# Peptides against a protein of PDB entry 3MAZ, part 4

Target 1, 99 residues: chain A of PDB entry 3MAZ
Amino acid sequence: VLNPMPACFYTVSRKEATEMLQKNPSLGNMILRPGSDSRNYSITIRQEIDIPRIKHYKVMSVGQNYTIELEKPVTLPNLFSVIDYFVKETRGNLRPFIC
Target 2, 99 residues: chain A of PDB entry 3MAZ as posed
Amino acid sequence: VLNPMPACFYTVSRKEATEMLQKNPSLGNMILRPGSDSRNYSITIRQEIDIPRIKHYKVMSVGQNYTIELEKPVTLPNLFSVIDYFVKETRGNLRPFIA

## One batch from the design tools (peptide; made by RFdiffusion4, then SolubleMPNN)

Design b1_p30_1_s3 (from b1_p30_1, 16 letters changed)
Fold by OpenDDE base, seed 3:
Structure b1_p30_1_s3 (fold): chain B 99 residues (1-99), chain A 30 residues (1-30)
Amino acid sequence: as target 1 above (99 residues)
Amino acid sequence: EEEKKKKEEEEKKKKEREEKLKELQEELLE
């Protein structure tokens, strides 16, 4: 059986995700989107001060888990945990985009 | 002085959030 997807998941491209975040920054600054022809995903974020405005992160499906592609990779059990990681590690700076 | 302490704490939190964000590695172009 399938589990539901995080609320900030959208079947959009890198470009579309960027546009969504730019148009309505009050709705959040983080989007989860699908990778190309695979079970992999990407996280797109938008910041406004002191850091690059737009950043993207790979989230690779590995077995039954997901690995965030970082210098020191972080492996988590599901996509909800991936979103939670970005929120918690940044102490709320990143918030899921709810359209 | 209470306001001073609050301001300092908020600044510390802001710095912490930015530092964690900086540690995240950007993906390669698709």
Scores: peptide ipSAE 0.045, ipTM 0.541, DockQ to the pose 0.103
Fold by OpenDDE base, seed 4:
Structure b1_p30_1_s3 (fold): chain B 99 residues (1-99), chain A 30 residues (1-30)
Amino acid sequence: as target 1 above (99 residues)
Amino acid sequence: EEEKKKKEEEEKKKKEREEKLKELQEELLE
């Protein structure tokens, strides 16, 4: 069966995502979640390095694609590619949260 | 000596991952 959403997608709030990542860091450090009453999404990450522990990224639906809200925005064709971008760009530092 | 080289390589790889994450976060904040 084809799953329309990445495995690290959960229908949770910003707060809930943070709690999930804090409670089980061994399961991953990145969650994809729905945006507030919109077709947009957000990425929540939790790191244990000398940087802000919890960060949130906006993933905006733009036409048939998705744009990661960065200084230099990155546009990708689907949410799977968005997750892949975060994993590859950080060379595996970010890992999808799978429970 | 080989163990020392392996540890050094692993540390380098770890540092690289952390630097990439830092760059990503900086790009978002800027």
Scores: peptide ipSAE 0.035, ipTM 0.528, DockQ to the pose 0.064
Fold by OpenDDE base, seed 2:
Structure b1_p30_1_s3 (fold): chain B 99 residues (1-99), chain A 30 residues (1-30)
Amino acid sequence: as target 1 above (99 residues)
Amino acid sequence: EEEKKKKEEEEKKKKEREEKLKELQEELLE
């Protein structure tokens, strides 16, 4: 099935995203949302104990690609790859939030 | 034995996932 956006994408604010993840932790712990700028996005995650509960990452559009703003920036070809990066790099700790 | 090893492997895997996440968060804080 071809999807235009990742399943964990929601048109919600930072605060709304936090509430969604807190209310339904069994559905996943990672969402993709619109950023403050056009064509930019943000990732919001909610972690388990002993780690900061909520963290936000900036995903900036660069040409046809996307760059995750980290100390060492990561550039990927599409938003699906961005989600995949967070899942794989955390060895499955992060899971897309699916309502 | 096998069950104990399986539980140990799951704990190791859990720790690995937590460490990877910690690294991501540390990179963002720098």
Scores: peptide ipSAE 0.038, ipTM 0.539, DockQ to the pose 0.064
Fold by OpenDDE base, seed 5:
Structure b1_p30_1_s3 (fold): chain B 99 residues (1-99), chain A 30 residues (1-30)
Amino acid sequence: as target 1 above (99 residues)
Amino acid sequence: EEEKKKKEEEEKKKKEREEKLKELQEELLE
């Protein structure tokens, strides 16, 4: 059975994701996108604070789960949980980009 | 008088932004 993708998922490049977040900051500041030629994904964020403004994180497919590539890696059961993690751990600072 | 006060407030705001950034980074890395 195929599960739907999170609402903030877009089939865009790193550059395009950055532009989307810059043009419409009121719609959110976090995008999930395909990884570079792989089954993995990436998350692009646009922080409110100027330094640093844009960051990218790797989300690696590991078995039936996903691992966020952080200093302390976090493994979660699905991409929805990945998005939820970024929202909750930043206490709402990060919000999924919904156009 | 007002210029000194304005400068102190601007420095305070800058410090607050830097602290918020550190907090966000810490939250993401945990």
Scores: peptide ipSAE 0.040, ipTM 0.466, DockQ to the pose 0.027

Design b1_p30_1_s4 (from b1_p30_1, 16 letters changed)
Fold by OpenDDE base, seed 5:
Structure b1_p30_1_s4 (fold): chain B 99 residues (1-99), chain A 30 residues (1-30)
Amino acid sequence: as target 1 above (99 residues)
Amino acid sequence: DEKKKEEEKKKKEEEKKKKELKELQKELLE
């Protein structure tokens, strides 16, 4: 049994996540979603025109923890911490999409 | 002008947030 998921988690595809963020930008700009075909997850973000608008990050399940696939990988104890990392590292620029 | 000063502070904060985002995006392993 899995623990409760972050509020910005949605069982949607890459395409659907992009559309959700584009349709209602006021609700947030970050979505957590299932990986393509695995136990892993992905983070989809949407930003302004003068920077990369859409980005997708891999979040790999490693043992009891999760690793964000960055050039310098970041390992965290749970998905809530993963969301928190994205919020804090961007000083609030990224906000979880709350429908 | 107090309003102008406040707007400048707001602009700087937004620029900082934007910079942090860019750095995070650069770290993405493609």
Scores: peptide ipSAE 0.063, ipTM 0.559, DockQ to the pose 0.083
Fold by OpenDDE base, seed 2:
Order: sequence, then structure tokens, then C-alpha cells
Structure b1_p30_1_s4 (fold): chain B 99 residues (1-99), chain A 30 residues (1-30)
Amino acid sequence: as target 1 above (99 residues)
Amino acid sequence: DEKKKEEEKKKKEEEKKKKELKELQKELLE
């Protein structure tokens, strides 16, 4: 079984993603969505405890890979790896939103 | 007490998760 996109990918706006995460926090706290005006993507996360509640990360399409825009950029081979990176680096704190 | 030990381990794990997330967010802010 091959899925073309991660399960937490939704064709929603920044605002809609924020609302989805706020409405059903039990379903996860991370959404992948289309970028504002390009082939690129964005990651929206929601946290509840002692940190900025909502954050947005840019995921730029670079050739056939993807680069997460951080101070020290991280390049990964596909969007599944991008999701995996956010899960692993937060030791499972971030979980893909499954609606 | 084993139950207390398990709860303390869980607390430590949650703090680790939170710290990792804070570091990720810090990279974004710079």
C-alpha cells in the first residue's frame, strides 16, 4: 500500500490548520499543508504546555527533496521523512494529526 | 516504590520531549 502523501497532510490554509488542531487536540498536534503560494509546504504544530502554542515551519521543495527552513536547514528525501523528523526530534511529542 | 519510580521516569521523559521541542522552536526563531 503506497500513499502519495503523509496521513497528516491536508489541503487547508494556515488558519484552518490552526483551528483543526485546536478543535481536536486528541487527534494529534501536527499538520502538513500546502504553502501559501507555491509547490512548497508548511508544517503547523500546536502545543499546550509552557511554550508558544502555534508554530509554523516552511518546507521548501528542492529538486526531488525537501528542506525544512531552520537556522540550520535540514534536507530530507520526501515528505514522509519530514514528518518523521519532527516526530523523532521531539521524542514523540509531536504526533501527526489524523482526522 | 516502583510506582513512584515509574511516574518519575515518565515525568523525566516528558521533560525531555518538551526540551527537544523548545530547541526546535529556538532554531526557528533565529
Scores: peptide ipSAE 0.066, ipTM 0.560, DockQ to the pose 0.083
Fold by OpenDDE base, seed 1:
Structure b1_p30_1_s4 (fold): chain B 99 residues (1-99), chain A 30 residues (1-30)
Amino acid sequence: as target 1 above (99 residues)
Amino acid sequence: DEKKKEEEKKKKEEEKKKKELKELQKELLE
């Protein structure tokens, strides 16, 4: 079995992603979704307390790699690594949304 | 008191996670 996409990937809009995270916060707080009319992606997160609640991060497809659009961009070899980066960098505060 | 120690440990860990997320968000906003 080869899974080409992370388990938290859903073909949903920005609005739908926000609603999914709000409806079932116990299932996770991070989803990966497709960008509009492109091979790019976005990460949507939902936090609860003392920080910006909803944030969206751009994940740009660059050649065979992916770049997270930050002040200092981070380039990773695949989308699984992108998800792993968000989990590890936040010490597990961000968790992939699994339903 | 053992329960209190566990709650304190949990609190510190959550604060650490929160700090890391704040830094990530800061990098995006700047």
Scores: peptide ipSAE 0.060, ipTM 0.556, DockQ to the pose 0.064
Fold by OpenDDE base, seed 4:
Structure b1_p30_1_s4 (fold): chain B 99 residues (1-99), chain A 30 residues (1-30)
Amino acid sequence: as target 1 above (99 residues)
Amino acid sequence: DEKKKEEEKKKKEEEKKKKELKELQKELLE
């Protein structure tokens, strides 16, 4: 079955995403969620080692692409690529949350 | 010694992952 959204996408709030990641860290540490009242999205991560535990990244819909709001913005063709970017750039440290 | 070397290898790999994450977070915070 072709899924239009990444497996770690959940229709949850910032708070709910944080709680999900905290309760089941073994299932992954990254969640994609909808942006509030917009066509945009957000990535919530929970890291346990030597850094701020919870971080939230903005993923802005720009035309037919998506831009991760970083100091140097990264534009990607789809949400799957966005998830892949976070996984690859952290060499697997970030893993999609699959429950 | 073999176990020690393997453990060191694993530790270095984790450090690399950690550094990459720190860089990503830095990009966001700046």
Scores: peptide ipSAE 0.047, ipTM 0.543, DockQ to the pose 0.083

Design b1_p30_3_s1 (from b1_p30_3, 17 letters changed)
Fold by OpenDDE base, seed 5:
Formats: structure tokens, sequence, C-alpha cells
Structure b1_p30_3_s1 (fold): chain B 99 residues (1-99), chain A 30 residues (1-30)
């Protein structure tokens, strides 16, 4: 039994995700994508100003949960919660890319 | 000079936005 994926999930590469976010910034600035040859995932974000614009985060599948690879790792029950975490912790600065 | 004051103001605002974004990223990473 499969659960639905978050709306900002796309089967795209790191490069493609970057291009998507750059082309249509009004649609959001966060994409969930498959990890490199694994059951894991990655989050690509695009922010602005004279700082690093593109960031990539690893989301590791651990048992029935998912762990966001941060300096202080965060474990959540599903990918929807992962997306929610990025939105809430940035107080809305990060928004799922919806097209 | 009005031009100088405007440039200083613009630079200050840019630096403030930069700091805000850095703080946001720090909050995410912690």
Amino acid sequence: as target 1 above (99 residues)
Amino acid sequence: DEKEEEEKKKKKEEEERKKELEELQKELLE
C-alpha cells in the first residue's frame, strides 16, 4: 500500500530541480526529489540576496520514518511532515513548489 | 549629498536583509 506524495515532489534531478525553481519563483521555492540511486530523498530550495541561493538537504528513510540531515537531525513520521517542517521552521519563507 | 545618503541607506537595507536570511537559515539548521 502506497501513500500519496507531497505536491512538491517531482522525479527530477538536482539540476532539473534548480532550473524549475529559477524559471518560476512565484510558484514556490522548495522541491522534494528522489535521492541519488536510493530509497532516500532530497530537498532543493532556492533563496535570494547576495548569499548562496540554492541549497540541498538529504532526507533519509529510517525504518518507518524520515530523518532530515541537519546539524541537529530531525526525524518525522512521513514526507508530508518533512515538508511541513521546512515551511514552519522558516515561518513561511520556504513554500512548496506547485505547478 | 543626497546621492550619498541614498546609497548608504540602500546598502544598509541590503545588509539587513542578508542578516535576516542568514538567521533564517540558521534557524532551519538547528
Scores: peptide ipSAE 0.035, ipTM 0.461, DockQ to the pose 0.025
Fold by OpenDDE base, seed 3:
Structure b1_p30_3_s1 (fold): chain B 99 residues (1-99), chain A 30 residues (1-30)
Amino acid sequence: as target 1 above (99 residues)
Amino acid sequence: DEKEEEEKKKKKEEEERKKELEELQKELLE
């Protein structure tokens, strides 16, 4: 069977995700959302002043794993690990949006 | 002084978190 989705996963568009993060920054700054017509996903984050306010990362489904599309790709076993990666690599700067 | 050291610690941690995020963003393939 399949694993449940991370709590910060929402079936929303890039635009909607951006709006959600802007409206309630206290609830988190990271959203996982579906890619277009596929098993791929995207992560939208919202940051403050001297760094890009909104960024979108591609998370590609590869076999049974997921790869974050970076210059040096990072492959992880599941979406929970993907979220955890973003949290840990930023030492908590990024937090899953929970509403 | 204890308060000053705590503030310094928090500032350092924030800068580290920010730096790590910036590095992650630089590697992104858009």
Scores: peptide ipSAE 0.052, ipTM 0.546, DockQ to the pose 0.095
Fold by OpenDDE base, seed 2:
Structure b1_p30_3_s1 (fold): chain B 99 residues (1-99), chain A 30 residues (1-30)
Amino acid sequence: as target 1 above (99 residues)
Amino acid sequence: DEKEEEEKKKKKEEEERKKELEELQKELLE
């Protein structure tokens, strides 16, 4: 049995994620994707306040938890919490991409 | 004592994360 993943998780590359967000901005602006040949993940976002701006964040597996690679790392219990963190901390500015 | 030192450490770490989050929010909301 496969463990559920966040709805905005897609098995896509950095480039593909960027293209997805650019193509359908109305569907959301945040994607969770696999890291390069690892158990880790990455978050790709597309801000569109004035001009489109793409950013990527590393999400490292630490035991059964996940750490968002920031200057001051944030560790969360699961990937759903990671997504929730980005949504809440941006007051809803970031929305999970739902294809 | 030892427990107080641990709590002080955790409080400082939380404060630092809060500051970073504020900066992140600023970047993402501007």
Scores: peptide ipSAE 0.034, ipTM 0.480, DockQ to the pose 0.114
Fold by OpenDDE base, seed 4:
Structure b1_p30_3_s1 (fold): chain B 99 residues (1-99), chain A 30 residues (1-30)
Amino acid sequence: as target 1 above (99 residues)
Amino acid sequence: DEKEEEEKKKKKEEEERKKELEELQKELLE
């Protein structure tokens, strides 16, 4: 079975994503969600390190790729790569939320 | 002594992960 979306993708709002992560931190701390009325996406994270607990990142659909809106933007070929980027760059500190 | 060095290593690794997250979190969705 081909799943077009990462396992941590949920059709939830910014608020709902925050609540999901807060209620079940043991299931992961990163959610991918749809952008509002657009082909874009957003990532909500909740880490427990001594930094702001909740953060949201914008993932823009650009052509056939996706760009993570950071100070130094990162462009990746698909959403799976986007999730992988967040996991790898944080050395596993961020984990996809799997319920 | 061995335990102390392992703890130091672990702490440094944690600080590195923290720094990486801080860099990643320079910007966020408004």
Scores: peptide ipSAE 0.055, ipTM 0.538, DockQ to the pose 0.120

Design b1_p30_3_s2 (from b1_p30_3, 14 letters changed)
Fold by OpenDDE base, seed 5:
Structure b1_p30_3_s2 (fold): chain B 99 residues (1-99), chain A 30 residues (1-30)
Amino acid sequence: as target 1 above (99 residues)
Amino acid sequence: EEEEEERKKKEEEKKKLEEELKKLQEELLA
């Protein structure tokens, strides 16, 4: 049996995730989704600074942990910690999309 | 006069916030 998934996890494509974030930005700006043809995951974010910017990050399953593909990779014990990392490091600028 | 000064202050505030958010985003990527 699979462990519970974060509330912002949706079985959607990159395109669908982008559309969801654009449609209701008030519900959050971060979505966790399945990676393409793999056991891994991806995170799609929509940040508004000067203009709306969509970015995607790879979350690779490594052993019993997960690694966020950043310039300096970050390894965490579970997907909940991955979401928490994005929220904490941006001091709340990124928030999980909840609908 | 006062209206122009207030407009400039708001623009500066917005610019400051945008720069702050950009730094936070860079911190995440680093």
Scores: peptide ipSAE 0.049, ipTM 0.477, DockQ to the pose 0.023
Fold by OpenDDE base, seed 3:
Structure b1_p30_3_s2 (fold): chain B 99 residues (1-99), chain A 30 residues (1-30)
Amino acid sequence: as target 1 above (99 residues)
Amino acid sequence: EEEEEERKKKEEEKKKLEEELKKLQEELLA
């Protein structure tokens, strides 16, 4: 039995994720994707503060938890919590991409 | 007053995350 993945998880590359977010910004601005040949993941966002900006963040699998690679790393118990963190802390500025 | 303190806390947390996201380098492609 495999654990469910967040709705904004897609098995896409960095480039593909960027294209998805640019093409349909109304569907959300945040994608979770697999890291290359590993148990790790990446978050791609398209944030429109002043101008649209694409950024990519590392989400490292550490034991039973996940660590968002920030200047001051944040560790969370699962990928759903990782997505929730980005949504809550930005008060909805970041929203999971749902298509 | 407690509600105001919680609001302030959440605003500070939001600001902290936004600053972290702003400063973070893009992930290197592996």
Scores: peptide ipSAE 0.040, ipTM 0.527, DockQ to the pose 0.150; fails the geometry check
Fold by OpenDDE base, seed 4:
Structure b1_p30_3_s2 (fold): chain B 99 residues (1-99), chain A 30 residues (1-30)
Amino acid sequence: as target 1 above (99 residues)
Amino acid sequence: EEEEEERKKKEEEKKKLEEELKKLQEELLA
């Protein structure tokens, strides 16, 4: 039985995620999506501090944990923690997209 | 004059927050 997924998880492509975030920025600016060809995931964000910036992050399944592919990778126990990390580290600037 | 000082202070606080968030963004995006 699969564990529940974060609320900002959508089975969408990179392009679709970008469009979702651009069309309704008030609903949030972070989407979790499936990896193209694996059990891994990707996160698409649209931060708007100075100018709108779209970025994509890889979330790799490593054993029973997940690693966010950053310059210095961060390993977390589950996808909820991954989302929480992005929210916390940006002091709420990143918010899960809730449609 | 007090209103102008308060406005200036709020503007500086906003700028400081924006710069802080920008720095966090850069760190996260790196």
Scores: peptide ipSAE 0.047, ipTM 0.482, DockQ to the pose 0.046
Fold by OpenDDE base, seed 1:
Structure b1_p30_3_s2 (fold): chain B 99 residues (1-99), chain A 30 residues (1-30)
Amino acid sequence: as target 1 above (99 residues)
Amino acid sequence: EEEEEERKKKEEEKKKLEEELKKLQEELLA
């Protein structure tokens, strides 16, 4: 059986994730979704500082851990930690999309 | 003095946030 997934995980495409975030910004601005690969994921965010900006990040499954594909890659033990990383590093600017 | 220190703290926190957001925004799209 499957392990529990973060509340902001949705089996949606890049396009669908973007639409979800645009339509209901009050529900959060960060979505975790399946990657085009087999066991990898992607993070889609919609930040609204000066103007709305959509960004996507790769989250690669590496053994039992996950690596966020950044200039300086970050490896974490689970997807919950991945979400927590985005929240903490942005001091709450990024929040998981919950609907 | 306490009020000035608090203002400086808030300014530093804001600066840190802006820097972190900037770093994240500068990453290539995936």
Scores: peptide ipSAE 0.064, ipTM 0.519, DockQ to the pose 0.121

Design b1_p30_7_s2 (from b1_p30_7, 14 letters changed)
Fold by OpenDDE base, seed 1:
Structure b1_p30_7_s2 (fold): chain B 99 residues (1-99), chain A 30 residues (1-30)
Amino acid sequence: as target 1 above (99 residues)
Amino acid sequence: EEEEEEEKEKEEQKELQESLDEARKYMESL
């Protein structure tokens, strides 16, 4: 049975997501969470390339797809693909936070 | 060869990081 949402999705606030990632970095460094609008989401990451950095990105629902709000926006067919994008594009530097 | 590939990976990660940083204006405000 497949979960309709990615495993790193949590119904948490920006603050809570930040705290989760900071407290347990060994569990992953990327969380998907609800946006202020019902059909939108946000990605919170704690990337550790040089120093730990917390970033938050909008994932906007566009029709039946999702667009990551970036300088060069990326549109993907589902939230699983959004997570996969962050993992693959960082060559595994980002990993979904799994409790 | 592995060291070269690892260095290449680090460079790619930095490039993406820079892109993400530049995109901070699109970062959520809340």
Scores: peptide ipSAE 0.071, ipTM 0.538, DockQ to the pose 0.048
Fold by OpenDDE base, seed 5:
Structure b1_p30_7_s2 (fold): chain B 99 residues (1-99), chain A 30 residues (1-30)
Amino acid sequence: as target 1 above (99 residues)
Amino acid sequence: EEEEEEEKEKEEQKELQESLDEARKYMESL
């Protein structure tokens, strides 16, 4: 049983997450979902800067923290902080998908 | 499917910083 998760967490596949974001853009543009391995996750985003673009990022469980897999990795203490990072760094352009 | 997804995400992972920068700059330009 998982501890409380961010509101934008859904037990969905990569494909399902993409469909959710495309169908209801007004509900948000960021989903957290299970990764291929246990205790790991993926973030799916749908940004509309020029045209709609879907992107996916790995969030790896590392010890007691979580690392967003980037060229320069970002390590945060919990999944709520991961979501907060995406929101703050984009000045609100990314918002958690709430349905 | 898992291997294909990992490869796609691997390519996209390097683009996050760019995506975040683009999103921030877009908001600043509004």
Scores: peptide ipSAE 0.092, ipTM 0.623, DockQ to the pose 0.482
Fold by OpenDDE base, seed 4:
Structure b1_p30_7_s2 (fold): chain B 99 residues (1-99), chain A 30 residues (1-30)
Amino acid sequence: as target 1 above (99 residues)
Amino acid sequence: EEEEEEEKEKEEQKELQESLDEARKYMESL
């Protein structure tokens, strides 16, 4: 039995996530998706601070925690915390994509 | 002015974005 996933989690590819965010920017600008490895994930964002920018961050499963691949990696206890980090760190600039 | 405040907000957001952009080194590469 799997624990609940964040609302912005979708079983989509990198390309499909990009298209989702571009098509419906009003629904949010951040998607969590499966990584190439079974227990890893990726975050796809579409920020529009200056111009629209698509970026993809690795979220690596490490034991029971998750590490966001940044220059200074951030390790968090669950995927909800990962989403929360992106929302809070950007002061709401990033919002989970809710379709 | 509204324009000045908007620019200030954008500059602040750019700083936050730049922090996240450090991940460019570790971004997914396909």
Scores: peptide ipSAE 0.077, ipTM 0.529, DockQ to the pose 0.047; fails the geometry check
Fold by OpenDDE base, seed 2:
Structure b1_p30_7_s2 (fold): chain B 99 residues (1-99), chain A 30 residues (1-30)
Amino acid sequence: as target 1 above (99 residues)
Amino acid sequence: EEEEEEEKEKEEQKELQESLDEARKYMESL
């Protein structure tokens, strides 16, 4: 059974997401959470390439797609693809947080 | 060499992270 939202989606705040990632790094390092507006989201990551670094990215609903707000924005068809993008672009360094 | 490849990969990861970080600060929607 597939859920309509990625497994790493949690209805948590920016602060809570940060705490979740810090508390249990073995469970993953990427969380999708609600944005400031309806239908928008934010991605919170905690990478440990050298030292732990927390970063947040805006994901905007645009029509039937989603755009990751970057200097060079990336538009994808669904939130699963958004998660997949972060996983693949980092060659698996980023992994969805599965609580 | 495995270690050399791992370090190269790590450096590439740093470059990727840097590129993402170069985006506008405080991009978070919440």
Scores: peptide ipSAE 0.062, ipTM 0.530, DockQ to the pose 0.061; fails the geometry check

